# Peptides against a protein of PDB entry 1EMU, part 86

Target 1, 132 residues: chain A of PDB entry 1EMU
Amino acid sequence: PPYLKWAESLHSLLDDQDGISLFRTFLKQEGCADLLDFWFACTGFRKLEPCDSNEEKRLKLARAIYRKYILDNNGIVSRQTKPATKSFIKGCIMKQLIDPAMFDQAQTEIQATMEENTYPSFLKSDIYLEYT

## One batch from the design tools (peptide; made by RFdiffusion4, then SolubleMPNN)

Design b2_p22_6_s4 (from b2_p22_6, 10 letters changed)
Fold by OpenDDE base, seed 4:
Structure b2_p22_6_s4 (fold): chain B 132 residues (1-132), chain A 22 residues (1-22)
Amino acid sequence: as target 1 above (132 residues)
Amino acid sequence: MLSEEDRERFPAKRAPPPHPAP
């Protein structure tokens, strides 16, 4: 069953709609839902291929992600990303240099946070164990 | 998954195929 694959890797969990739903519910209870939302936002942003017609749209999206997750010093994403990473993102926004990969380092750091902390905790949580 | 606010503004990961193998 899928729930066994979820325990094998975070990747398997995030490739399953039911897994994502349960994991996000768990994260929300822990006050950490922004970790997952930011991770997906980065993935979605990277998939937008740059072209002349969508430059302004991509800039607006990048700025929105920055303001929501990076700029807020009290947010969980901001607390779990390195100062140099946040500074790099800020620089991209200010210079309007919006490369599809501009959030990659931040996404990696947030993924590491999930791998090391929230994902293992989820596998020991009541919500997961009751589902199995 | 993403909040409703995020879904309105940001592209989201494509939903996995229905009926995944156990």
Scores: peptide ipSAE 0.025, ipTM 0.601, DockQ to the pose 0.051; fails the geometry check
Fold by OpenDDE base, seed 2:
Structure b2_p22_6_s4 (fold): chain B 132 residues (1-132), chain A 22 residues (1-22)
Amino acid sequence: as target 1 above (132 residues)
Amino acid sequence: MLSEEDRERFPAKRAPPPHPAP
């Protein structure tokens, strides 16, 4: 069953709509849903292929992601990303150099946080265990 | 939410980025 695959890897969990839904519910209860939301925001951003017609749109989206998750020093994403990573993102936005991969390092760091902390806790949670 | 919009716009799943070693 899919729920067994979820326990095998975070990748399998995030590849399943039902898994995402349950995991996000768990994260909300823990006050850290922004970890997952940011991860998906980064994925969505990277999928936007640069072209002449979407340059301004990509910049606006990058700014939105930055303001929502990186700029707030009290946010969970900000606390779990390295200062150098946040500084790099800020620099890209200020210089208007919006590469599709500009959030990759931050996404990697947040993924590591989930792998090491929230994902294992989810597999031990009542939400997951009651689903199985 | 921003993440939900991105998921709706890009429903195809992508492999996660490489995981750094501990």
Scores: peptide ipSAE 0.023, ipTM 0.610, DockQ to the pose 0.060
Fold by OpenDDE base, seed 3:
Structure b2_p22_6_s4 (fold): chain B 132 residues (1-132), chain A 22 residues (1-22)
Amino acid sequence: as target 1 above (132 residues)
Amino acid sequence: MLSEEDRERFPAKRAPPPHPAP
């Protein structure tokens, strides 16, 4: 069943809408839902291919992601991303150089945080165990 | 939420590629 695959890898968990839902609920209880939300925001952003007609929209989206997750020093994403990574993102925003990959390093760091901490904890959580 | 909309719009997971240090 899918829940067994969720225990095999974070990848499998995040490929399943039910898995995502349960994991997000768990993260929210832990005050860490922003980790997953940011991860998906980065994925969505990267999928937006640059063109002459969407530069302003892409900039606005990048700015929104930056303001929501990176700029907030009290946020879990900000705390779990390296200063150099945050500085790079800030630089992109300030220079209005909005490459589709500008959040890749941050996304990688947040994914590592989930792999090391919240994902293992989720597999030990009541929400997961009761679902199984 | 921004992220929920992004998930609905882009539901397929994609492993983030390695990125050089800034």
Scores: peptide ipSAE 0.023, ipTM 0.612, DockQ to the pose 0.046; fails the geometry check
Fold by OpenDDE base, seed 1:
Structure b2_p22_6_s4 (fold): chain B 132 residues (1-132), chain A 22 residues (1-22)
Amino acid sequence: as target 1 above (132 residues)
Amino acid sequence: MLSEEDRERFPAKRAPPPHPAP
C-alpha cells in the first residue's frame, strides 16, 4: 500500500496527494507547514520556462516567494537556510536576474531539514500510524 | 544551530517504526 512507500522515502511521500495531505497536517500541528509549502513553491517556480512574455510575472512570483519565506527572519524557512543562500536569492531579486534554478539551493537545504527531522517524526506520529 | 523554538519543532532524527513486508 502507498503508506509503506511513504516510509521508504520522502520522495515517495511527496509524490502522493494523500501523503502530502497527511504530512502537511502533521507539519501544521508542529508549526512548520511553511517548509513544505516553500518546497513546492520552489518546484513550481522552476517549472516556469522563462521567456520575454512572462519575465515580469516570473519576477513578481520570485519576489513573492522571497518575501514570504526568506525575508521573514522569524520564519522556519529563513532559519533553516544558510546566510549565503539567502544572500544569493536576495541578489537575484535585486538585480532582477531570475533564473529558474535560483531557489534550488534553498530548496535543497529545506529538504535536508525535513529529511533529518520532520519526516522521520511524521512516520512516528499518531496521524501516520492511525492511517496504517 | 537550531533555536529553542526549532528544537521543539524539530526533534532529533528518529527511525521510522517497523512495517510488515510489502
Scores: peptide ipSAE 0.017, ipTM 0.560, DockQ to the pose 0.050

Design b2_p22_7_s1 (from b2_p22_7, 9 letters changed)
Fold by OpenDDE base, seed 3:
Structure b2_p22_7_s1 (fold): chain B 132 residues (1-132), chain A 22 residues (1-22)
Amino acid sequence: as target 1 above (132 residues)
Amino acid sequence: SKAVEETSEEVIEKLLEEEEKL
């Protein structure tokens, strides 16, 4: 069953809508759902191909991601990203240099946070165990 | 994956909607 594959890797968990839903529910209870939402936001952002028609959309999205997750110093994403990473993102926003990879390092750091903490905790959670 | 693609799109759409309200 899919839940067994979820325990093999975070990637496998996120490749399943049910897995995503359960994991997000768990993260919400832990007060850190923003980790997952940010991860998906970065993925979605990177997929937007730079072109004239996407310029405004990409800029707006970058600003939205920045303001929601990076700018808030009290947010879980901000606390789990390195100052240099946040500074780089801020610089991109201020300069309006919106490269598709501008959130890659932040996404990597947040993914590491999930891999090392919340994902293992999820696998030990009542939510996951009751599902199995 | 399809799940990642769909979820990412949903998150992006929500963020853009929120941005438009500002």
Scores: peptide ipSAE 0.780, ipTM 0.959, DockQ to the pose 0.880; fails the geometry check
Fold by OpenDDE base, seed 5:
Structure b2_p22_7_s1 (fold): chain B 132 residues (1-132), chain A 22 residues (1-22)
Amino acid sequence: as target 1 above (132 residues)
Amino acid sequence: SKAVEETSEEVIEKLLEEEEKL
């Protein structure tokens, strides 16, 4: 069953809508749902290929991601990303150099945080165990 | 994956909506 695959990898968990839903519920209870939302935001952002027609949209989205997750010093994403990574993102925003990969390093760092902490905890949670 | 794609789209849309309100 799918829940067994979820225990094999975070990738498998995130490839399943039910898995995403349960994991997000768990993260909300832990006060760190922003980790997952940021991860998905980065993925969605990277998918938008640069072109004249979506330049404004891409800039607005980049700013939104930056303001919500990076600029918030008290936020879990900000606390789990390295200063150099955050500074790089800020630089991109200020210069309006919006490369599709500008959030890649931050996404990697947040993914590592989930892999090391929240994902293992999820597998030990009542939410997951009761689902099995 | 389909789940990742759909979820990403939802998150992006919400972020853009919030941005417009600022």
Scores: peptide ipSAE 0.782, ipTM 0.959, DockQ to the pose 0.892; fails the geometry check
Fold by OpenDDE base, seed 2:
Formats: C-alpha cells, sequence, structure tokens
Structure b2_p22_7_s1 (fold): chain B 132 residues (1-132), chain A 22 residues (1-22)
C-alpha cells in the first residue's frame, strides 16, 4: 500500500496527495508547516518558465516567497536557511534578477531539515501510525 | 509527480493572491 512507500523516502511521501495531507497535518501540529509550504512554493516557482508574459507574475511570486518565508528572522524557514542563502535571494529580489533557480539552494536546505527531523518524526507519529 | 505539481500550483496561487492584497 502507498503508506509503506511513504516510509521508504520523503520523495515517495510527497508524490502522494494523501501523504502530503497527512504530513502537512503533522507539521501544523508541530508548528512547522511552513517548511513544506516553502518547499512546494519553490517547486512551483521553478516551473514558471521565463517569458515576456510571465515576467511580472514571476517577480511578484518571488517577492511573496521572500517576504513570507525568508525575510522574517523568527520564521522556521528563515531559521533553517543559511545566511548566505538568504542574502543571495535578497540580492536577486533587489536587483530584479529572477532566475528560475534562485530558490534552489534554500529549497535544498529546507528539504534537508525535513529529511533529518520532521520526516522521521512523522513516521513515528500517531497520525501516520493510525493511518497504517 | 501529479501530486507535487498540483500542490505546488495551489501553493503559488495562494501566495499570489496574498501578494495582491498587500
Amino acid sequence: as target 1 above (132 residues)
Amino acid sequence: SKAVEETSEEVIEKLLEEEEKL
């Protein structure tokens, strides 16, 4: 069943709508749902191909991601990303150099945080175990 | 995957909506 695949890798968990839903519920209870939302935001942003019609949309989205997750020093995403990474993102926003890959490093760091901490905890949680 | 694509799309749409309200 799918829930067994979820225990094999975070990738498998995030490849399933039910897995995403349960994991997000768990993260909300832990006060760290922003980790997952940021990860998905980065993925969605990278999928927007640069073109004339997307320029304004991409800039707005980049700003939104920056303000919501990076700028707030008390946020969990900000606390789990390196200063150099956050500085790079800020630079891109200020210079309006909106490359599709501008959040890749931050996404990698947040993914590592989930892999090391929240994902293993999820697999031991009542939410997951009761589902199985 | 479909799940990642759909969820990512939902997240960015929500972010854009919030951005427009600022």
Scores: peptide ipSAE 0.781, ipTM 0.959, DockQ to the pose 0.887; fails the geometry check
Fold by OpenDDE base, seed 1:
Structure b2_p22_7_s1 (fold): chain B 132 residues (1-132), chain A 22 residues (1-22)
Amino acid sequence: as target 1 above (132 residues)
Amino acid sequence: SKAVEETSEEVIEKLLEEEEKL
């Protein structure tokens, strides 16, 4: 069953909308749903190919991601990303150099945070165990 | 995956909506 696959890897969990929903619910209770939302935001951003028609949209989105997750020093994403990573992102925003990969390092760091902390905790949570 | 793609799109749309309200 799908819930067993979810326990095999975070990737498997995120490949399932039900898994995403349950995991997000858990994260909200833990006050760290932004980890997951940021991860998805980065994924979506990277898929927007640079072109004339996407320029404004990509810039707006990059700014939105930056302001919501990186600039907020009290946010969980900001706390779980390296200063150099955040500085790089800020630089991209300020210079308006919006490369599709500009959030990759931050996404990697947030993914590692989930892998090491929230994902294992989720698998031990009442939310997951009651689902099984 | 399809789930990742769809969820990513939803998150992006929400972010853009919030940005527009600023």
Scores: peptide ipSAE 0.782, ipTM 0.959, DockQ to the pose 0.874; fails the geometry check

Design b2_p22_7_s2 (from b2_p22_7, 10 letters changed)
Fold by OpenDDE base, seed 3:
Structure b2_p22_7_s2 (fold): chain B 132 residues (1-132), chain A 22 residues (1-22)
Amino acid sequence: as target 1 above (132 residues)
Amino acid sequence: SKAVEETSQKVIEELLEEEEKL
């Protein structure tokens, strides 16, 4: 069953809509759903191909991601990203240099946070164990 | 994956909607 594959890797968990839903529910209970939402935001952003027609959309999205997850120093994403990473993102926003990869390092750091903490905790959680 | 694609798209759309309200 899919839940067994979820325990093999975070990637496998996120490749399943049910897995995403359960994991997000768990994260909300832990007050850290922003980790996952940010991860998906970064993925979605990177997939937007740079072109003239997407320029405004990409800039707006980058600003939205920045304001929601990076700018707030009290947010979990901000707390789990390195100052240099946040500074780089801020620089991109201020300069309006919106490269598709501008959030890659931040996404990597947040993914590491999930891999090392919340994902293992999820696998030990009641929500996951009751699902199995 | 399809799940990642759909979820990412949903998150992006929500962020853009919020941005338009500002």
Scores: peptide ipSAE 0.782, ipTM 0.959, DockQ to the pose 0.876; fails the geometry check
Fold by OpenDDE base, seed 1:
Structure b2_p22_7_s2 (fold): chain B 132 residues (1-132), chain A 22 residues (1-22)
Amino acid sequence: as target 1 above (132 residues)
Amino acid sequence: SKAVEETSQKVIEELLEEEEKL
């Protein structure tokens, strides 16, 4: 069953809409849903191919991601990303150099945070265990 | 995956909507 696959890897969990929903609910209870939302934001951003028609949209989105998750020093994403990573992102925003991969390092760091902390905790949570 | 793609799309759309309200 799908819930067993979810326990095999975070990737498997995120490949399932039900898994995403349950995991996000858990994260909200833990006050760290922004980790997952940021992860998805980065993925979505990277999917936007640079072109003339996407330039304004990509810039707006990059700014939105930056302001919501990186600039907020009290946010969990900001706390779980390296200063150099955040500085790089800030630099991209300020210089308007909006490369599709500009959030990749931050996404990697946030993914590692989830892998090491929230994902294992989720698998031990009542919400997951009751689902099984 | 489809789930990742769809969820990612929803998230960025929400972010863009919030940005437009600023």
Scores: peptide ipSAE 0.783, ipTM 0.959, DockQ to the pose 0.870; fails the geometry check
Fold by OpenDDE base, seed 4:
Structure b2_p22_7_s2 (fold): chain B 132 residues (1-132), chain A 22 residues (1-22)
Amino acid sequence: as target 1 above (132 residues)
Amino acid sequence: SKAVEETSQKVIEELLEEEEKL
């Protein structure tokens, strides 16, 4: 069953809508759903093709991601990303240099946080265990 | 994956909607 694959890797968990739903519910209870939402935001942003028709949309989205997750020093995403990473993102926003990969390092750092903390905890949670 | 793609799309759409309301 799919839930067994979820225990093999975070990637397998996120490849399943049911897995995403359960994991996000768990994260909300732990007060850290922003980790997952940011991860998906970065993925979605990177997939937007840079072209003339998308320039305004990409800039707005980059600003939205920055303001919601990076700018707030008290937010969990901000606390789990390195100062140099946040400074780089800020620089991109201020200079309006919106490369598709501008959030890659931040996404990597947040993914590592989930891999090391919240994902293992999820596999030990009542939510996951009751599902099995 | 399909799940990642669909979820990512929903998240960015929500962010853009929030941005437009500012």
Scores: peptide ipSAE 0.782, ipTM 0.958, DockQ to the pose 0.880
Fold by OpenDDE base, seed 5:
Structure b2_p22_7_s2 (fold): chain B 132 residues (1-132), chain A 22 residues (1-22)
Amino acid sequence: as target 1 above (132 residues)
Amino acid sequence: SKAVEETSQKVIEELLEEEEKL
């Protein structure tokens, strides 16, 4: 069953809508749902191919991601990303150099945080165990 | 994956909506 695959990898968990839903619920209870939301935001952003028609949209989205997750020093994403990574993102925003990969390093760092902490905890959580 | 794509799109849309309200 799918829940067994979820225990094999975070990738498998995130490839399943039910898995995403349960994991996000768990993260909300832990006060760190922003980790997952940021991860998905980065993924969505990267998929927007640069072109004249979507330049404004991409800039607005980048700013939104930056303001919500990076600029908030008290936020879990900000606390789990390295200063150099955050500074790089800020630089991109200020210069309006919006490369599709500008959030890649931050996404990697947040993914590592989930892999090391929240994902293992999820597998030990009542919400997951009761689902099995 | 389909789940990642759909979820990502939803998150992006919500972020853009919030941005427009600022």
Scores: peptide ipSAE 0.783, ipTM 0.959, DockQ to the pose 0.889; fails the geometry check

Design b2_p22_7_s3 (from b2_p22_7, 11 letters changed)
Fold by OpenDDE base, seed 3:
Structure b2_p22_7_s3 (fold): chain B 132 residues (1-132), chain A 22 residues (1-22)
Amino acid sequence: as target 1 above (132 residues)
Amino acid sequence: SAAVEATSQEVIEKLLKEEEEL
């Protein structure tokens, strides 16, 4: 069953809509749902083609991601990303150099945070265990 | 995956809507 795959890797968990839902519920209870939302935001952003028709949309989205997750020093995403990573993103925003990969490092760092902390905790949670 | 694609799309659409409201 899919829930067994979820225990094998975070990637498998996130490849399943039910897995995403359960994990997000867990993260909300832990006050760190922004980790997951940011991860998906980065993924969605990277998929947008840097063509002329998407330029404004991509810039707006980049700004939105930056303001919501990076700029807020009290946010969990900000706390779990390195200063150099945040400064790089800020630089991209300020210079309006919106490369599809501009959030890749931040996404990697947040993914590592999830894999090291929240993902293992999720597998020990009542939410997951009762689902199994 | 389909789940990742769908969820990512939902998240970015939400962010864009929020941005437009600012």
Scores: peptide ipSAE 0.783, ipTM 0.959, DockQ to the pose 0.867; fails the geometry check
Fold by OpenDDE base, seed 2:
Structure b2_p22_7_s3 (fold): chain B 132 residues (1-132), chain A 22 residues (1-22)
Amino acid sequence: as target 1 above (132 residues)
Amino acid sequence: SAAVEATSQEVIEKLLKEEEEL
């Protein structure tokens, strides 16, 4: 069953609608749902192809991601990303150099945080165990 | 995956709406 695959890798968990839902519920309990939302935001942003018709949308989205997750010093995403990474993103925003990969390093760092902490905890949580 | 794509789209749309309200 799918829930067994979720225990094999975070990737498998995030490839399933039910897995995402349960994991997000768990993260909300822990006060760190922003980790997951940021990860998905980065994924969605990277998939937007740069073109004239998307330029304004991509800039707005990049700015939104930056303001909500990176600039917020009280946010868990900001606390779990390195200063150099945040500085790079800020630079991209200020220079309006909106490359599809501009959030890749930040996403990697947040993914590592989930892999090392919240994902293992999720597999031991009542939410996951009751589902199985 | 389809789940990742759908969820990513939802998050993006929410962020864009929030940005417009600021």
Scores: peptide ipSAE 0.783, ipTM 0.959, DockQ to the pose 0.897
Fold by OpenDDE base, seed 4:
Structure b2_p22_7_s3 (fold): chain B 132 residues (1-132), chain A 22 residues (1-22)
Amino acid sequence: as target 1 above (132 residues)
Amino acid sequence: SAAVEATSQEVIEKLLKEEEEL
């Protein structure tokens, strides 16, 4: 069953809508759902191909991601990203240099946080174990 | 995956709506 695959890798968990839903529920209880939302935001942003018709949308989205997750020093995403990474993102926003990969390093750092902490904890959680 | 694509799109749409309201 799919839940067994979820225990094999975070990638497998996030490739399943039910897995995403359960994991997000767990993260909300832990007060760190922003980790997952940021990860998906970065993924969606990177998939938007730069072109004249997308320029305004991409800039707005980049600003939204920055303001919601990076700018707030009290947010969990900000706390789990390195200062140099946040500074780079800020620079991109200020200079309006919106490369599709501008959030890649931050996404990598947040993914590492999930891999090392929240994902293993999820597999030990009542939410996951009761589902199995 | 379809799940990743759908979820990413939902998150983006919510962010853009929130940005518009600011």
Scores: peptide ipSAE 0.783, ipTM 0.959, DockQ to the pose 0.896
Fold by OpenDDE base, seed 1:
Structure b2_p22_7_s3 (fold): chain B 132 residues (1-132), chain A 22 residues (1-22)
Amino acid sequence: as target 1 above (132 residues)
Amino acid sequence: SAAVEATSQEVIEKLLKEEEEL
């Protein structure tokens, strides 16, 4: 069953809509759902191919991601990203250099945080165990 | 995956909507 695959890797968990839902519920209870939302935001942003028709949209989206997750010094995402990474993102926003990969390093750092902390905890949680 | 794509799109749409309301 799919829930067994979820225990094999975070990637497998996030490839399943039910897995995403349960994991997000768990993260909300832990006060760190922003980790997952940021991860998905970065993924969605990177998939938007730059072109004249979506330039404004991409800029607005980049700004939204930056303001919601990076600029908030009290947020879990900000606390779990390196200062140099946040500085780089800020620079991109200020200079309007909106490369599809501009959030890649931040996403990697947040993914590592989930891998090391919240994902293992999820597998031991009542939410996951009751589902299985 | 379809789940990743769908979820990513939902998050993006919410962010853009929130940004416009500011």
Scores: peptide ipSAE 0.784, ipTM 0.959, DockQ to the pose 0.896

Design b2_p22_7_s4 (from b2_p22_7, 10 letters changed)
Fold by OpenDDE base, seed 4:
Structure b2_p22_7_s4 (fold): chain B 132 residues (1-132), chain A 22 residues (1-22)
Amino acid sequence: as target 1 above (132 residues)
Amino acid sequence: SEAVEKTSEEVIEKLLEEEEKL
């Protein structure tokens, strides 16, 4: 069953809609759902191809991601990203240099946080265990 | 994956909606 694959890797968990839903529910209870939402935001942003028709949308989205997750020093995403990473993102926003990969380092750092902390905890949670 | 794509799109749309309301 799919839930067994979820225990093998975070990647497998996030490749399943049910897995995403359960994991998000768990993270929300732990007060750290922003980690997952940020991860998905970065993924979606990177997939938007740079072109004239997408320029405004990409800029707005980049600003939205920055304001919601990076700018707030008290937010969990901000606390789990390195100062140099946040400074780079800020620089991109201020200079309006919106490269598809501008959030890659931040996404990597947040993914590492989930791998090391929240994902293992999820596998020990009542939510996951009751599902099995 | 389809799940990642769908979820990413939903998150993006929500962010853009919130941005527009500001």
Scores: peptide ipSAE 0.783, ipTM 0.960, DockQ to the pose 0.893; fails the geometry check
Fold by OpenDDE base, seed 5:
Structure b2_p22_7_s4 (fold): chain B 132 residues (1-132), chain A 22 residues (1-22)
Amino acid sequence: as target 1 above (132 residues)
Amino acid sequence: SEAVEKTSEEVIEKLLEEEEKL
């Protein structure tokens, strides 16, 4: 069953809508749902290929991601990303150099945080165990 | 995956909506 695959990898968990929902519920209870939302935001952003027609949209989205997750010093995403990574993102925003990969390093760092902490905890949670 | 794509789109749309309110 799918829940067994979820225990094999975070990738498998995130490839399943039910898995995403349960994991997000768990993260909300832990006060760190922003980790997952940021991860998905980065993924969505990277999929927007640069072109004249979507330049404004891409810039607005980049700013939104930056303001919500990076600029908030008290936020879990900000606390789990390295200063150099955050500075790089800020630089991109200020210069309006919006490369599709500008959030890749931050996404990697947040993914590592989930892999090391929240994902293992999820597998030990009542939410997951009761689902099995 | 389809789940990742769908979820990503939802998150992006919500972020853009919030941005417009600022």
Scores: peptide ipSAE 0.784, ipTM 0.960, DockQ to the pose 0.893; fails the geometry check
Fold by OpenDDE base, seed 3:
Structure b2_p22_7_s4 (fold): chain B 132 residues (1-132), chain A 22 residues (1-22)
Amino acid sequence: as target 1 above (132 residues)
Amino acid sequence: SEAVEKTSEEVIEKLLEEEEKL
């Protein structure tokens, strides 16, 4: 069953809508759902191909991601990203240099946070165990 | 994956909607 694959890797968990939903529910209870939402935001952002028609959309999205997750120093994403990473993102926003990879490092750091903390905790959670 | 794609799109759409309200 899919839940067994979820325990093999975070990637497998996130490749399943049910897995995503359960994991998000768990993260919400832990007060850190923003980790997952940010990860998906970065993924979606990177997939937007730079072109004239997407320029405004990409800029707006980048600003939205920045304001919601990076700018808030009290947010879980901000606390789990390195100052240099946040500074780089800020620089991109201020300069309006919106490269598809501008959030890659931040996404990597947040993914590491999930891999090392919340994902293992999820696998030990009542939510996951009751699902199995 | 399809799940990642759909979820990413949903998150982006929500963020953009919120941005438009600012």
Scores: peptide ipSAE 0.783, ipTM 0.960, DockQ to the pose 0.886
Fold by OpenDDE base, seed 2:
Structure b2_p22_7_s4 (fold): chain B 132 residues (1-132), chain A 22 residues (1-22)
Amino acid sequence: as target 1 above (132 residues)
Amino acid sequence: SEAVEKTSEEVIEKLLEEEEKL
């Protein structure tokens, strides 16, 4: 069943809508749902192909991601990303150099945080175990 | 995956909506 695949890798968990929902519920209870939302935001942003019609949309989205997750020093995403990474993102926003890959490093760091902490905890949680 | 794509789109749309309200 799918829930067994979820225990094999975070990738498998995030490839399943039910898995995403349960994991997000768990993260909300832990006060760290922003980790997952940021990860998906980065993925969605990277999928927007640069073109004339997308220029304004991509800039707005980049700003939104930056302000919501990176700028707030008290946020969990900000606390789990390196200063150099955050500085790079800020630079891109200020210079309006909105490359599709501008959040890749930050996404990698947040993914590592989930892999090391929240994902293992999820697999031991009542939410997951009761589902199985 | 389809789940990742769908969820990403939902998150993006929500962020854009919030941005427009600022």
Scores: peptide ipSAE 0.784, ipTM 0.960, DockQ to the pose 0.873; fails the geometry check

